Peptides against a protein of PDB entry 5EFW. Designs and how they scored, part 7

Target 1, 141 residues: chain A of PDB entry 5EFW
Amino acid sequence: TTLERIEKNFVITDPRLPDNPIIFASDSFLQLTEYSREEILGRNARFLQGPETDRATVRKIRDAIDNQTEVTVQLINYTKSGKKFWNLFHLQPMRDQKGDVQYFIGVQLDGTEHVRDAAEREGVMLIKKTAENIDEAAKEL

## One batch from the design tools (peptide; made by RFdiffusion4, then SolubleMPNN)

Design b1_p9_3_s2 (from b1_p9_3, 4 letters changed)
Fold by OpenDDE base, seed 5:
Structure b1_p9_3_s2 (fold): chain B 141 residues (1-141), chain A 9 residues (1-9)
Amino acid sequence: as target 1 above (141 residues)
Amino acid sequence: VFVPREEIL
């Protein structure tokens, strides 16, 4: 599908299902996180959090979901093996023709370091553009 | 048991 051809780290979640589970994960997201597709599908993405994940940053993600808004944050996530990475994360709602939220799109830019200044702005532009491409591709399915 | 929605990512 057009969606499967997007070579970026992303997930799609369904807020209409209990606990807003992941319903789609890109191959690159699986590689980044070291999980299989079977380990991820049907789960809430909170399994990427760990001891050094800032709980105030995670609350911003929750508030955006509850309010059906977009958010962009950086947080520490963990791979299946327990490796830490900085996740520059963008989340936005995918809406139907009536304007109702159907899904959330989550896009990840991974790094070993916290991204700042001009590099952060560039990363934010990239992940936002990627989210728009995913939104368009998912409407064709 | 209603588990409150905890966060994505």
Scores: peptide ipSAE 0.119, ipTM 0.735, DockQ to the pose 0.049
Fold by OpenDDE base, seed 2:
Structure b1_p9_3_s2 (fold): chain B 141 residues (1-141), chain A 9 residues (1-9)
Amino acid sequence: as target 1 above (141 residues)
Amino acid sequence: VFVPREEIL
């Protein structure tokens, strides 16, 4: 599909299902996180969190889901092997023609450090543009 | 106990 051709780190989740599980994961996301597709589909994305993941930052993500809004944050995530990375993360709702939330789009930019200033702004622009491309591609399904 | 939507990513 057009969605499958997007060479970026992303997931799509279904908030209408119990625990807002991942229903789609890009090949790049699987490579980044070191999980198989079978290990990820049907799970909530919280498995990327660990001991150094800031709980206040995770609460911002939760609040955005509950309020059906977008959010952009940076947080520590962990690969399957336990490697830490800084995730510049963007989440936004995907809405139907009535304006009802059907899915959430989560886009990840991985890094070895917490990005600041111009690099953060560039990363934010990139992941937001990616989320819009995913939203358009997913409407064709 | 199923606790829905606690923490994503």
Scores: peptide ipSAE 0.115, ipTM 0.738, DockQ to the pose 0.051
Fold by OpenDDE base, seed 4:
Structure b1_p9_3_s2 (fold): chain B 141 residues (1-141), chain A 9 residues (1-9)
Amino acid sequence: as target 1 above (141 residues)
Amino acid sequence: VFVPREEIL
């Protein structure tokens, strides 16, 4: 599909299903997180969180879901093997022709380092642009 | 362990 050709780290979630599960994951996201597709489809993405994940940052993500808004944050996530990585994460709603939220798009920066200043600004621009490309590609399906 | 509902990443 056009969606499958987007070579970026991303997921699509369905807030209309119980616990807002992942319904699509890119191959790059699976590689980053060390999970198989079967291990993550139908699950809420909270399994990436761990002991050093900032709970206030997680609350910002939750509030964006509840309010049907976009958010961009950096947080500690964990791979399947328990390796910590910094996740520069952007989330935005995907809306239908009526303006109702159908899905959420979650995009992760390429890389696992904590980014600051100019590198953070560049990363934010990239993941936001990627989310827009996913939104357009998903509307064509 | 309390796992909050509706958390993403």
Scores: peptide ipSAE 0.117, ipTM 0.738, DockQ to the pose 0.045
Fold by OpenDDE base, seed 1:
Structure b1_p9_3_s2 (fold): chain B 141 residues (1-141), chain A 9 residues (1-9)
Amino acid sequence: as target 1 above (141 residues)
Amino acid sequence: VFVPREEIL
């Protein structure tokens, strides 16, 4: 599918299901996180969080989901092996023709360090553009 | 383990 050809780190979640589970994960996301597709599908993406993940940042993501809005944040995530990475994360709702939220798109830019200034702005532009491409590709689902 | 809705991503 057009969606499967997007060579970026992303997930699609279903907020209409209990606990907003991941229903699609890109191959790149699986590689980044060191999980299999079986280990991820049907789960809430919170398994990426750990001891150093900022709870106030996680609350911003929650508030965006509850309010059906977009958000962009940086947070510590963990791979399956327990490696920390900085996730520049963008989330946005995918809406139907009526304007109702059907899915959320989550795009991840991984880094060894917290990105700032010009690098952060560039990363934000990249992940937002990726989310728009996913939104268009997912209309074929 | 029911992890609260508080940690979605």
Scores: peptide ipSAE 0.114, ipTM 0.737, DockQ to the pose 0.050

Design b1_p9_3_s3 (from b1_p9_3, 4 letters changed)
Fold by OpenDDE base, seed 5:
Structure b1_p9_3_s3 (fold): chain B 141 residues (1-141), chain A 9 residues (1-9)
Amino acid sequence: as target 1 above (141 residues)
Amino acid sequence: VLVPAEEIL
């Protein structure tokens, strides 16, 4: 499966470049966030944060990047027009055949409400499975 | 100490 055929909200970032910029964004991600591809590429994804975004949750994401580990969190994000949404977010490293981190994969499940219990577990399973599909597709490029 | 904001949509 090619990267472009994955019809989910996701980005790929490059931690080897200054400030870990987005190097790929899915069409669905652009639609969700209301940004063009030109506005997204080459930027760190922090521009989606705003006043109600929990700083402790953001620190968990930062720690995962610094430690080259995966993390799953829920946080408030904002569209270009300023609309708030709950982002059930999963991030994981993509490694080369030597085991070195090449990229990070970020997968987003959007919602108007914070998801809990069975709905949260189901969402987590979905975004993790999506991340694995992206990892596989990106290795074929 | 200002911790820079990190990633994501």
Scores: peptide ipSAE 0.102, ipTM 0.726, DockQ to the pose 0.037; fails the geometry check
Fold by OpenDDE base, seed 1:
Structure b1_p9_3_s3 (fold): chain B 141 residues (1-141), chain A 9 residues (1-9)
Amino acid sequence: as target 1 above (141 residues)
Amino acid sequence: VLVPAEEIL
């Protein structure tokens, strides 16, 4: 599909299933996180969190899911090997023709540092644009 | 293997 051709870090989750599991993960996301596809599919993405992940930031993500809204945050995530990275993360709902939420799209921009100012703005623009491209491609799911 | 509570990544 056109979805599989998007060479960015992203996942698609299904909030209609118990615990909003990942139903699609890009190859780049697998490479970033060091997990196999089999290790990720069917799980809630919280497994990327760890000791230094800010709980208040995670709550913002949860609130966005509960309220079916978009959110953009930066948080510490961990690879399978335990390596920390800063995740500039954007989440948005994917809606059907009736306006009901079908999926969530999560886009990740990884970095060794918390990004600020112009770099943050640029990253946010990139991940939001990516999410829109995923939304269009995912309509074929 | 880390599985904290709350939500998503």
Scores: peptide ipSAE 0.094, ipTM 0.737, DockQ to the pose 0.050
Fold by OpenDDE base, seed 3:
Structure b1_p9_3_s3 (fold): chain B 141 residues (1-141), chain A 9 residues (1-9)
Amino acid sequence: as target 1 above (141 residues)
Amino acid sequence: VLVPAEEIL
């Protein structure tokens, strides 16, 4: 599908199902996180969090989902093997023609360092543009 | 909609 051809780190989740599970993950996301597709489909994405993940940042993500709004944050995530990475993360709702939320799109920019200033602004522009491309591709399904 | 704590990523 067009969605499968997007070579970026992303997931799609379904807030209409219990625990807002992942229903789609890109190949790049699987490579980044070191999980198989079977290991993550149907699960909430919280399995990427760990001891050094900032709980206040996680609450910002939760609040955005509850309010059906977009959010952009940086947080520590962990691969299956336990490797830490900084995740510049963007989340936004995918809406139907009536304006109702159907899914959430999550886009990840991975790095070994917390990005700031011009590098952060560039990363934010990239992941937001990626989210728009995913939204467009998903409408064709 | 059930949105648990420690949501997406």
Scores: peptide ipSAE 0.100, ipTM 0.731, DockQ to the pose 0.055; fails the geometry check
Fold by OpenDDE base, seed 2:
Structure b1_p9_3_s3 (fold): chain B 141 residues (1-141), chain A 9 residues (1-9)
Amino acid sequence: as target 1 above (141 residues)
Amino acid sequence: VLVPAEEIL
């Protein structure tokens, strides 16, 4: 599908199911996080969090889900092997033709380093554009 | 650390 051809790190979650599970994960996301598809699908993505993940930043993600809004943050995530990485993360709702939230789209910047200033702004623009591409591609399913 | 429900990534 067009969705499967997007060569970026992303997931799609279903907030209408218990605990907002991942229902789609890109190949790049699996490579980044070191998980198999079978280990990811049907789970809430909180398993990427760990000891150094800032709880206030996580609360911003929760608030965005609860309020059905978009958010962009940087937070520490962990791979399956326990390797820490900085995740520049963008989340936005995907709405149906009636305007109701169907899914959330989560996009992660390529790379594992903390980005600042101009590089952060460029990364934010990229992941937001990617999220829009995913939104359009997912409507074709 | 408590990880809240419904939060991702």
Scores: peptide ipSAE 0.095, ipTM 0.737, DockQ to the pose 0.045

Design b1_p9_3_s4 (from b1_p9_3, 5 letters changed)
Fold by OpenDDE base, seed 4:
Order: C-alpha cells, then sequence, then structure tokens
Structure b1_p9_3_s4 (fold): chain B 141 residues (1-141), chain A 9 residues (1-9)
C-alpha cells in the first residue's frame, strides 16, 4: 500500500477499540523498538514506557488523545531489550469525511538522541510532515 | 478500585 511505502517510524492506533491499540506499525518502528509486529499489534503503545519515562509528559499524550488533539513531546522510551532512547514523538488524530476521529497517528523521529534548539525544531517539522503524509496515505484504510 | 488507565507511548 502507499502507507507501507512510508519509510519512517510510525504507528496507527484505533481509539474506537478498547485501550486504543496499535493497528499498524511501520517496519522502521519495529526495528527501532526491537519488537515483532505480532508482539505489538492489538496492544496499547505504553509498553515503550519505563522507570525514567516522565509521567507528566505521558499525561500530555493522554490529554491529547482524550481531547482529540495533536501533541509533540520528547520522552524516554525503552526497546524490547530494555535500552533507553529519547523519543521525539508527534501524535495527531486522523479524521473521516464527517470530521470524526477514526485513528491516531504516532510518529517517532529517526534519531534516538535527545534533541534541542534548532535540531528539535527540524525534527518536529519532519515528524509533523510525516504525519500528514501518513494521514493522506491512510485514507484508503 | 479505579485501575489507573495507563497512557500510550
Amino acid sequence: as target 1 above (141 residues)
Amino acid sequence: VLVPREEIL
């Protein structure tokens, strides 16, 4: 599909299902997180959190989901092997023709280091643009 | 007992 050709780290979640599970994950996301597709499909993405994940930042993500808004944050996530990485994360709702939320798009920066200043701004622009490309490609879902 | 709904990502 056009969606599968997007070579970026992303997931699509379904807020209409119990616990807003991941329904699609890119190959790059699986590589980043060290999970198989079977291990993550049907699960909420919270399995990436760990001891050093900032709870206030996680609450911002929750609030964005509950309010059906976009958010961009940086947080500590963990791979399957327990390796910490900085995740520059963007989330936005995908809406249908009626304006109702169908899915959420979650995009992770290709780099896993903590980014600041100009590098953060560049990363934010990139992941937002990626989310728009996913939104366009996912209209066929 | 409100099981805290844990958050995404």
Scores: peptide ipSAE 0.121, ipTM 0.723, DockQ to the pose 0.039; fails the geometry check
Fold by OpenDDE base, seed 1:
Structure b1_p9_3_s4 (fold): chain B 141 residues (1-141), chain A 9 residues (1-9)
Amino acid sequence: as target 1 above (141 residues)
Amino acid sequence: VLVPREEIL
């Protein structure tokens, strides 16, 4: 599919299912997180969180899901092996022709450091553009 | 892994 050809870190989640599980994960996302597809599909993406993940930042993500809005944040995530990375994360709803939320698109830009200033702005532009490309490709689902 | 149940991604 066009979706499978997007060589970026992303997931698609289904808020209509219990606990908003991941229903699609890109190969790059699996590589980044060190999980298999089997270990990820059907789970809520909260398994990427750990001790140093800022709870106020996670609440912003939750609020965006509850309000069916987009959000962009940076948070500490953890790989399967327990390695920390800074995730510049963008979440946005994917809506049907009626305007109802069908899915959420989550895009991740990984880094060893918290990105700031111009690098953050560039990263945000990249992950937002990626989310739009995913939204267009996911209309075929 | 202590993932708080209350935090949705």
Scores: peptide ipSAE 0.112, ipTM 0.736, DockQ to the pose 0.045
Fold by OpenDDE base, seed 5:
Structure b1_p9_3_s4 (fold): chain B 141 residues (1-141), chain A 9 residues (1-9)
Amino acid sequence: as target 1 above (141 residues)
Amino acid sequence: VLVPREEIL
């Protein structure tokens, strides 16, 4: 599908289902996180959080979901093997023709370091553009 | 104890 051809780290979640589970994960996201598709689908993506994940940053993601808004944050995530990475994360709602939220799109830019300044701005532009491409591709399915 | 719903990523 057009969605499956997007070679970026992303997930789609369904807020209409209990606990807003992942319903789609890109191959790159599976590779990044070291999980199988079967281990991820039907789960809330909180399993990527760990001891050093900033809880105030996590609350910003919650507030965005609850308010049906977009958010961009940077937080520590963990792979299945327990390796830490910096996740420059963008989340936005996917809306239907009536303007009702159907899904959330989550896009990840992984890094070994916390990105700042110009590098952060570049990463933000990239993940936002990716989210728009996913939104358009998912409407065609 | 209901563990509060944690979020995506």
Scores: peptide ipSAE 0.124, ipTM 0.731, DockQ to the pose 0.042
Fold by OpenDDE base, seed 2:
Structure b1_p9_3_s4 (fold): chain B 141 residues (1-141), chain A 9 residues (1-9)
Amino acid sequence: as target 1 above (141 residues)
Amino acid sequence: VLVPREEIL
């Protein structure tokens, strides 16, 4: 599908299901996180969090979901092996033709370090543009 | 710690 051709780290979640589970994950996301598709589908993406994940940043993500809004944050995530990475994360709602939230799109830009200044701004532009491309591709499904 | 229902990523 057009969605499967997007060579970026992303997931699609279903907020209409209990616990807003991942219903789609890109191959790149699986590679980044070191999980199989079977290990992540049907689960909430919180399994990427760990001891150094900032809880106030996680609350911003939660608030965006509750309010059905977009958010962009940077937080520590963990791979299956326990490797830490900085996740520049963008989340936005995918709406149906009626304007109702159908899914959430989550896009990840991974890094070994916290990105700042111009590099952060560039990363934000990239992940936002990626989310728009995913939104369009998912409407074709 | 109960991770809230809506914590994605």
Scores: peptide ipSAE 0.121, ipTM 0.741, DockQ to the pose 0.046

Design b1_p9_4_s1 (from b1_p9_4, 6 letters changed)
Fold by OpenDDE base, seed 4:
Structure b1_p9_4_s1 (fold): chain B 141 residues (1-141), chain A 9 residues (1-9)
Amino acid sequence: as target 1 above (141 residues)
Amino acid sequence: MFEGEELAR
């Protein structure tokens, strides 16, 4: 599908299902996180969090979901093997024709390095653009 | 497994 051809780190979640589970994960995302598709589909993405994940940042994500808004943050995530990485993460709702939230799109920066200043701005622009591409592709499915 | 809030990746 067009969605599957997007070679970026991303997931799509379904907030209409219990616990807002991941319903789609890109190949790159699986590679980044070291999980198989079977391991992550149907689960909330919180499994990427760990001891050093900033709880206040997580709350920002939660608030965005609850309020059906977009958010961009950087947070520590963990691979399946326990490797820490910085995740520049962008989340935004995908709405249907009525304007109701249908899904959430989550995009992770390719480099997964802790970025600041101009590099962060560039990364933010990239992941936001990616999210828009995903939104468009998902509408065609 | 560490248990956190909502969607955080």
Scores: peptide ipSAE 0.056, ipTM 0.751, DockQ to the pose 0.047; fails the geometry check
Fold by OpenDDE base, seed 2:
Parts: C-alpha cells; structure tokens; sequence
Structure b1_p9_4_s1 (fold): chain B 141 residues (1-141), chain A 9 residues (1-9)
C-alpha cells in the first residue's frame, strides 16, 4: 500500500481502543526500536520510555492526545536492548470525514543526540511533512 | 540514528 511505502519511522495508534494502542508500525520504526511487530502491536507506545525520559515532556504528549491536538517534542526513548536515543517526535490526530478523531499519527526522527537550533527546525519540518503524507496515505486504505 | 515514540495518555 501507499502507507507501507513511506520509508520513515512512524506508528499509527487507535485512541478509540483501550490505552490508545499501536495498530500500525513502519518497518523502520521496528528497526530503530529493536522490537518485532508482534511485540508492539496492541500496546501503548509508552514502553519506549525509561529512567531518563522527562516526565514533563511525556505529559505534553498526553495532553495533546487528551485534547486531540498535535504536538512536537524531543525526549529520551529506549530500544528493546536498553539503548537510549533522542526522539524528535511529532504527533497529530487523523480525522475522518465527519471531523472526528479516528487515529493518531506518531512520527519519530532518528537521532542519537539531542538536536537543536536549525537542525531541530529542519527535523520538525520533516516529521510534520511526513505526518501529512501518512495522513493522506492512510485515507487510501 | 535513533528514533522512538511515547503515546502515553
């Protein structure tokens, strides 16, 4: 499908199901996080958090979900093997034709370091554009 | 080189 051809790190979640579980994960996301598809589907993406993940940043994500809005943050996440990485993360709702939130799109920028300044701005533009592409592709499914 | 998500409500 068009969605499957998007070679970026992303997931799609279903907020209408208990705990807003991941219902789709890109191959690159699995590679990045070191999880298999079966290990992550049906789970909330919070399993990527760990000791050094900033709780205030996590709350921003939660608030965006609760308010059905988009958010862009940068936070420490952990791979299955326990490696830390900086996740420049963008989340936005995917709405149906009636305007109701159907899914959430989460896009992650791959980085071993915290990005700042121009690099961060460029990354933000990239992941936001990616999210729009995913939104369009998902409507085709 | 690393990416992740946190969709915790």
Amino acid sequence: as target 1 above (141 residues)
Amino acid sequence: MFEGEELAR
Scores: peptide ipSAE 0.056, ipTM 0.734, DockQ to the pose 0.054; fails the geometry check
Fold by OpenDDE base, seed 1:
Structure b1_p9_4_s1 (fold): chain B 141 residues (1-141), chain A 9 residues (1-9)
Amino acid sequence: as target 1 above (141 residues)
Amino acid sequence: MFEGEELAR
């Protein structure tokens, strides 16, 4: 599918199911996080959080989901083996023809550092563009 | 290396 051909780090979640579980994860996302697809699908993505994940940033993500809006943040996430990484993360709703939210698209920029200034702006542009491509491809779901 | 998120509701 077109969705499967997108070679970026992303997940799709289903807020219509209990706890907004991941229903699709790209191969790159699995490689980044060190999880298998079996370990990821059906779970809420909060398992990526850990001790140094900023709770206020997490609340921003939660608020965006609750309000059905997009958000872009940077937060510390953890791989399966416990490695920390900075996640430049963009979340946006995918809506149906009636305007109802069907899915959320989460796009991750992988990095070992908190990105700032021009690098951050470039990363944000990239992940937002990626999200739009995913939105179009996800219509096949 | 890639970067992860919290998709908590």
Scores: peptide ipSAE 0.055, ipTM 0.736, DockQ to the pose 0.055; fails the geometry check
Fold by OpenDDE base, seed 3:
Structure b1_p9_4_s1 (fold): chain B 141 residues (1-141), chain A 9 residues (1-9)
Amino acid sequence: as target 1 above (141 residues)
Amino acid sequence: MFEGEELAR
């Protein structure tokens, strides 16, 4: 499918199901996080959080979901093996023609450091563009 | 609640 051809780190979640579980994960996302598809489908993405994940940043994500808005943040996430990485993360709702939220799109840009200035701006532009591509592709499914 | 962010090697 067009969605499967997007070679970026992303997931799609379903807020209409209990706990907003992941319903789709890209191959690159699985590589990044070291999880199998079976291990993550049906789960809330919070399993990527750990001891050094900033709770205030997590609250921003939660608030965006509750308010059905988009958000872009950087936070510490963990792979299955426990490796830390900085996640430049963009979340946005995918809406139907009536404007109702059907899914959320999460796009991740991985790095070993907190990106700033021009690098951050570039990353943000990239993940937002990716999210729009995913939105279009998902509508075709 | 979506709380997932996914980046690591």
Scores: peptide ipSAE 0.049, ipTM 0.727, DockQ to the pose 0.051; fails the geometry check

Design b1_p9_4_s2 (from b1_p9_4, 4 letters changed)
Fold by OpenDDE base, seed 2:
Structure b1_p9_4_s2 (fold): chain B 141 residues (1-141), chain A 9 residues (1-9)
Amino acid sequence: as target 1 above (141 residues)
Amino acid sequence: MLPGRAVAE
């Protein structure tokens, strides 16, 4: 499918199911996080959090989901092996023809360092564009 | 929505 051809780090979640589980994950996301598809499908993405993940940033993500809005943040995430990485993360709702939220799209840009200024702006533009591509591709399913 | 619904990737 067109969705499967998007070579970026992303997941799709279903807020209509209990605990907003992941229902789709890109191959790149699996490679980044070191999880298999079977390990993550049906689970909430919170398993990427760890000791140094900022709780206030996590609350921003939660608030965006509850309010059905988009958000862009940077936070520490962990791979299955416990490796830390900075995640420039963008979340946005996917809406149906009536305008109701059906899914959420999460896009991840991984890095070894917290990005600032021009580098951050560039990353934000990239992950937002990616999210729009995913939104369009997912509607074809 | 449930409080635990954060997709904190």
Scores: peptide ipSAE 0.042, ipTM 0.712, DockQ to the pose 0.056; fails the geometry check
Fold by OpenDDE base, seed 5:
Parts: sequence; structure tokens; C-alpha cells
Structure b1_p9_4_s2 (fold): chain B 141 residues (1-141), chain A 9 residues (1-9)
Amino acid sequence: as target 1 above (141 residues)
Amino acid sequence: MLPGRAVAE
């Protein structure tokens, strides 16, 4: 499918279902997080959080979902094996023709360090562009 | 419509 051709780390979640579960995960996301597709689908993405994940940053994500807005943050996430990585994360709603939120798109840029300055700006531009590509691809389905 | 609970990463 068009979605499958997007070679980036991303998920699509369904806020209309209980606990906003992941309904689509890219192959790259599975590789990054070390989970199988079966382990991911139907679950809320919070399983990526761990001891060093900043709770205030998580709250920003929650607030964006509640308010049906987009957000871009950096936070520590964990792979299945427990490896930490810095996640430059962008989340945005996918809306139907009436303007109602149908899904959320989450895009992840992984790194070993918290990115700053030019590197952060470049990463943000990349993940936002990716999110737009996903949005368009999903509308074609 | 109010969306479901937060995702995390």
C-alpha cells in the first residue's frame, strides 16, 4: 500500500477506540522498537515509556490528544529489550472531510542524544513532512 | 468528539 511505502518510523492510532490504540505501525517502527506487529497493534503507545521518560513531556502529548492538536517533543523511550533512545516525536490529528478527528499520526526520529539547534530544527521539519505524507497516503485508503 | 487517552513515546 501507499502507507507501506513510507520508509519512516511511524504509527497510526485510533482515538475512537478505547485507550487510543495503535492500528498501524511501519516496518521501521517495529525495527526501532524491537516489537513484532502483533505485539504492537491494539495497544496504546505508552509501552515505549520508562523510568527516565519525562512525565511533563508525556502530559504535553496527552494534552494535544485531548485538545485534538499537534505537538512536537523529545522524550526518552525504550525498546523491547530495554534500550533507551531519544525520540524526537511529532503527533498530529488526521481529520475527515467534516473536520472530525479520525486518527492520530505519530512520527518518531530516534537518536542516542537529545538533539539541539540546527539538528533539532532539521529533525522537526523531517518528521512533520513525514506526517503530512502519511496523512495523504491514509486518505487514499 | 473527545479522543481517547494519550499515546506515549
Scores: peptide ipSAE 0.040, ipTM 0.700, DockQ to the pose 0.064; fails the geometry check
Fold by OpenDDE base, seed 1:
Structure b1_p9_4_s2 (fold): chain B 141 residues (1-141), chain A 9 residues (1-9)
Amino acid sequence: as target 1 above (141 residues)
Amino acid sequence: MLPGRAVAE
């Protein structure tokens, strides 16, 4: 689809299905994580977590989903081959015309280091803008 | 993204 070809790292998940599985993943996301589309679709994105993933940060993501709010965090994720990367991650709900949450949009900015200060602010602005663009493009879902 | 209700984390 056009959505899946957006040249940014993102996924869309469906919280109305059991365990909030990924229902769409961009080509860039697949490249980043080293998984095929078939390996990812239908799974909860927790497979990106590993030994050094901060559990408190993960709980912040969980809370945002449960409360149907947006969140921006930075956490260690792992590729299929086990490579670690810092994921500057933004998640926000996608709502229908009635205001009900139908999907979540997750946008990832990968890096070899934990970014701070100006670099972090720039990354946050980028991933938030990306999420808004995805939201608009995904209205046809 | 989450363990449980998750997205790419």
Scores: peptide ipSAE 0.043, ipTM 0.725, DockQ to the pose 0.064; fails the geometry check
Fold by OpenDDE base, seed 3:
Formats: C-alpha cells, structure tokens, sequence
Structure b1_p9_4_s2 (fold): chain B 141 residues (1-141), chain A 9 residues (1-9)
C-alpha cells in the first residue's frame, strides 16, 4: 500500500535537516492533532508537548533519535485547541540500502487514558506493525 | 516547546 492509503496516525521526519522536521503527516494525524498540513510541515513535532508532558519521556525520544534506535513510550500530547490526550508513541528509523538513517517514522495511538497490561501490549504490536507498513510504503516513493 | 531534535508525536 502507498503512504496516503495508510489510515493510521503517523508522521515522517527528516533528521538530516535542522531540528528533525516533519516532512509527511497522515490525514488521520492532522485530524487527531487539529492542525493543517501547512501548519506542521517543516516543524519539529515538539509543538504537541505541553505542561503535563513528562520531560523524562521526551528525553527517551531524544536519546533514541540521537542513537538512531527505536523507542516506544506513552506521553501526554496536546491538540491545537489544547485538548490533552495520551499518546502511545512508537518511533523507528528508516534506513537506506547502506543502512544509513534517512528518516524517522512516528506512529501515534491516541487515548483518553494511559494504557496498561494487555491493552498496552496490543497497542504496541499495532503501532509497530503500522511502522513497518509505512517503512515499506515509503520505499516506493 | 523544548530544545533539540526530539519528536513529540
């Protein structure tokens, strides 16, 4: 499937550009966050953070980017209107044929509460599978 | 917003 046909919440970012900006956002992501595509393209995704976003969790994301590894966390994010949501978030690098990182894929599963146990495991499996589908679709661009 | 290259999604 192509990127535009993946009906999930996701973005693609470019770590080779200053501040790792968003270069692609799914329609579902725009609906979730209440932003237009014009408002978010070229920006770092940190605009989703707010007062209740855990700084230690954000540092885990930063460390994963710096180390070019994947990470899965849950954190509070905010829509444009200021609505809070729990984001089960998975980030992984997209690598070229040489193994060099070209992009990062970020997948979001939103909820009204922090998920635990079986619900968390199911969510993690879903967002990881989604990330793999995005990785394959992006190779066809 | 926070400094650095962290993705906040």
Amino acid sequence: as target 1 above (141 residues)
Amino acid sequence: MLPGRAVAE
Scores: peptide ipSAE 0.044, ipTM 0.725, DockQ to the pose 0.051; fails the geometry check

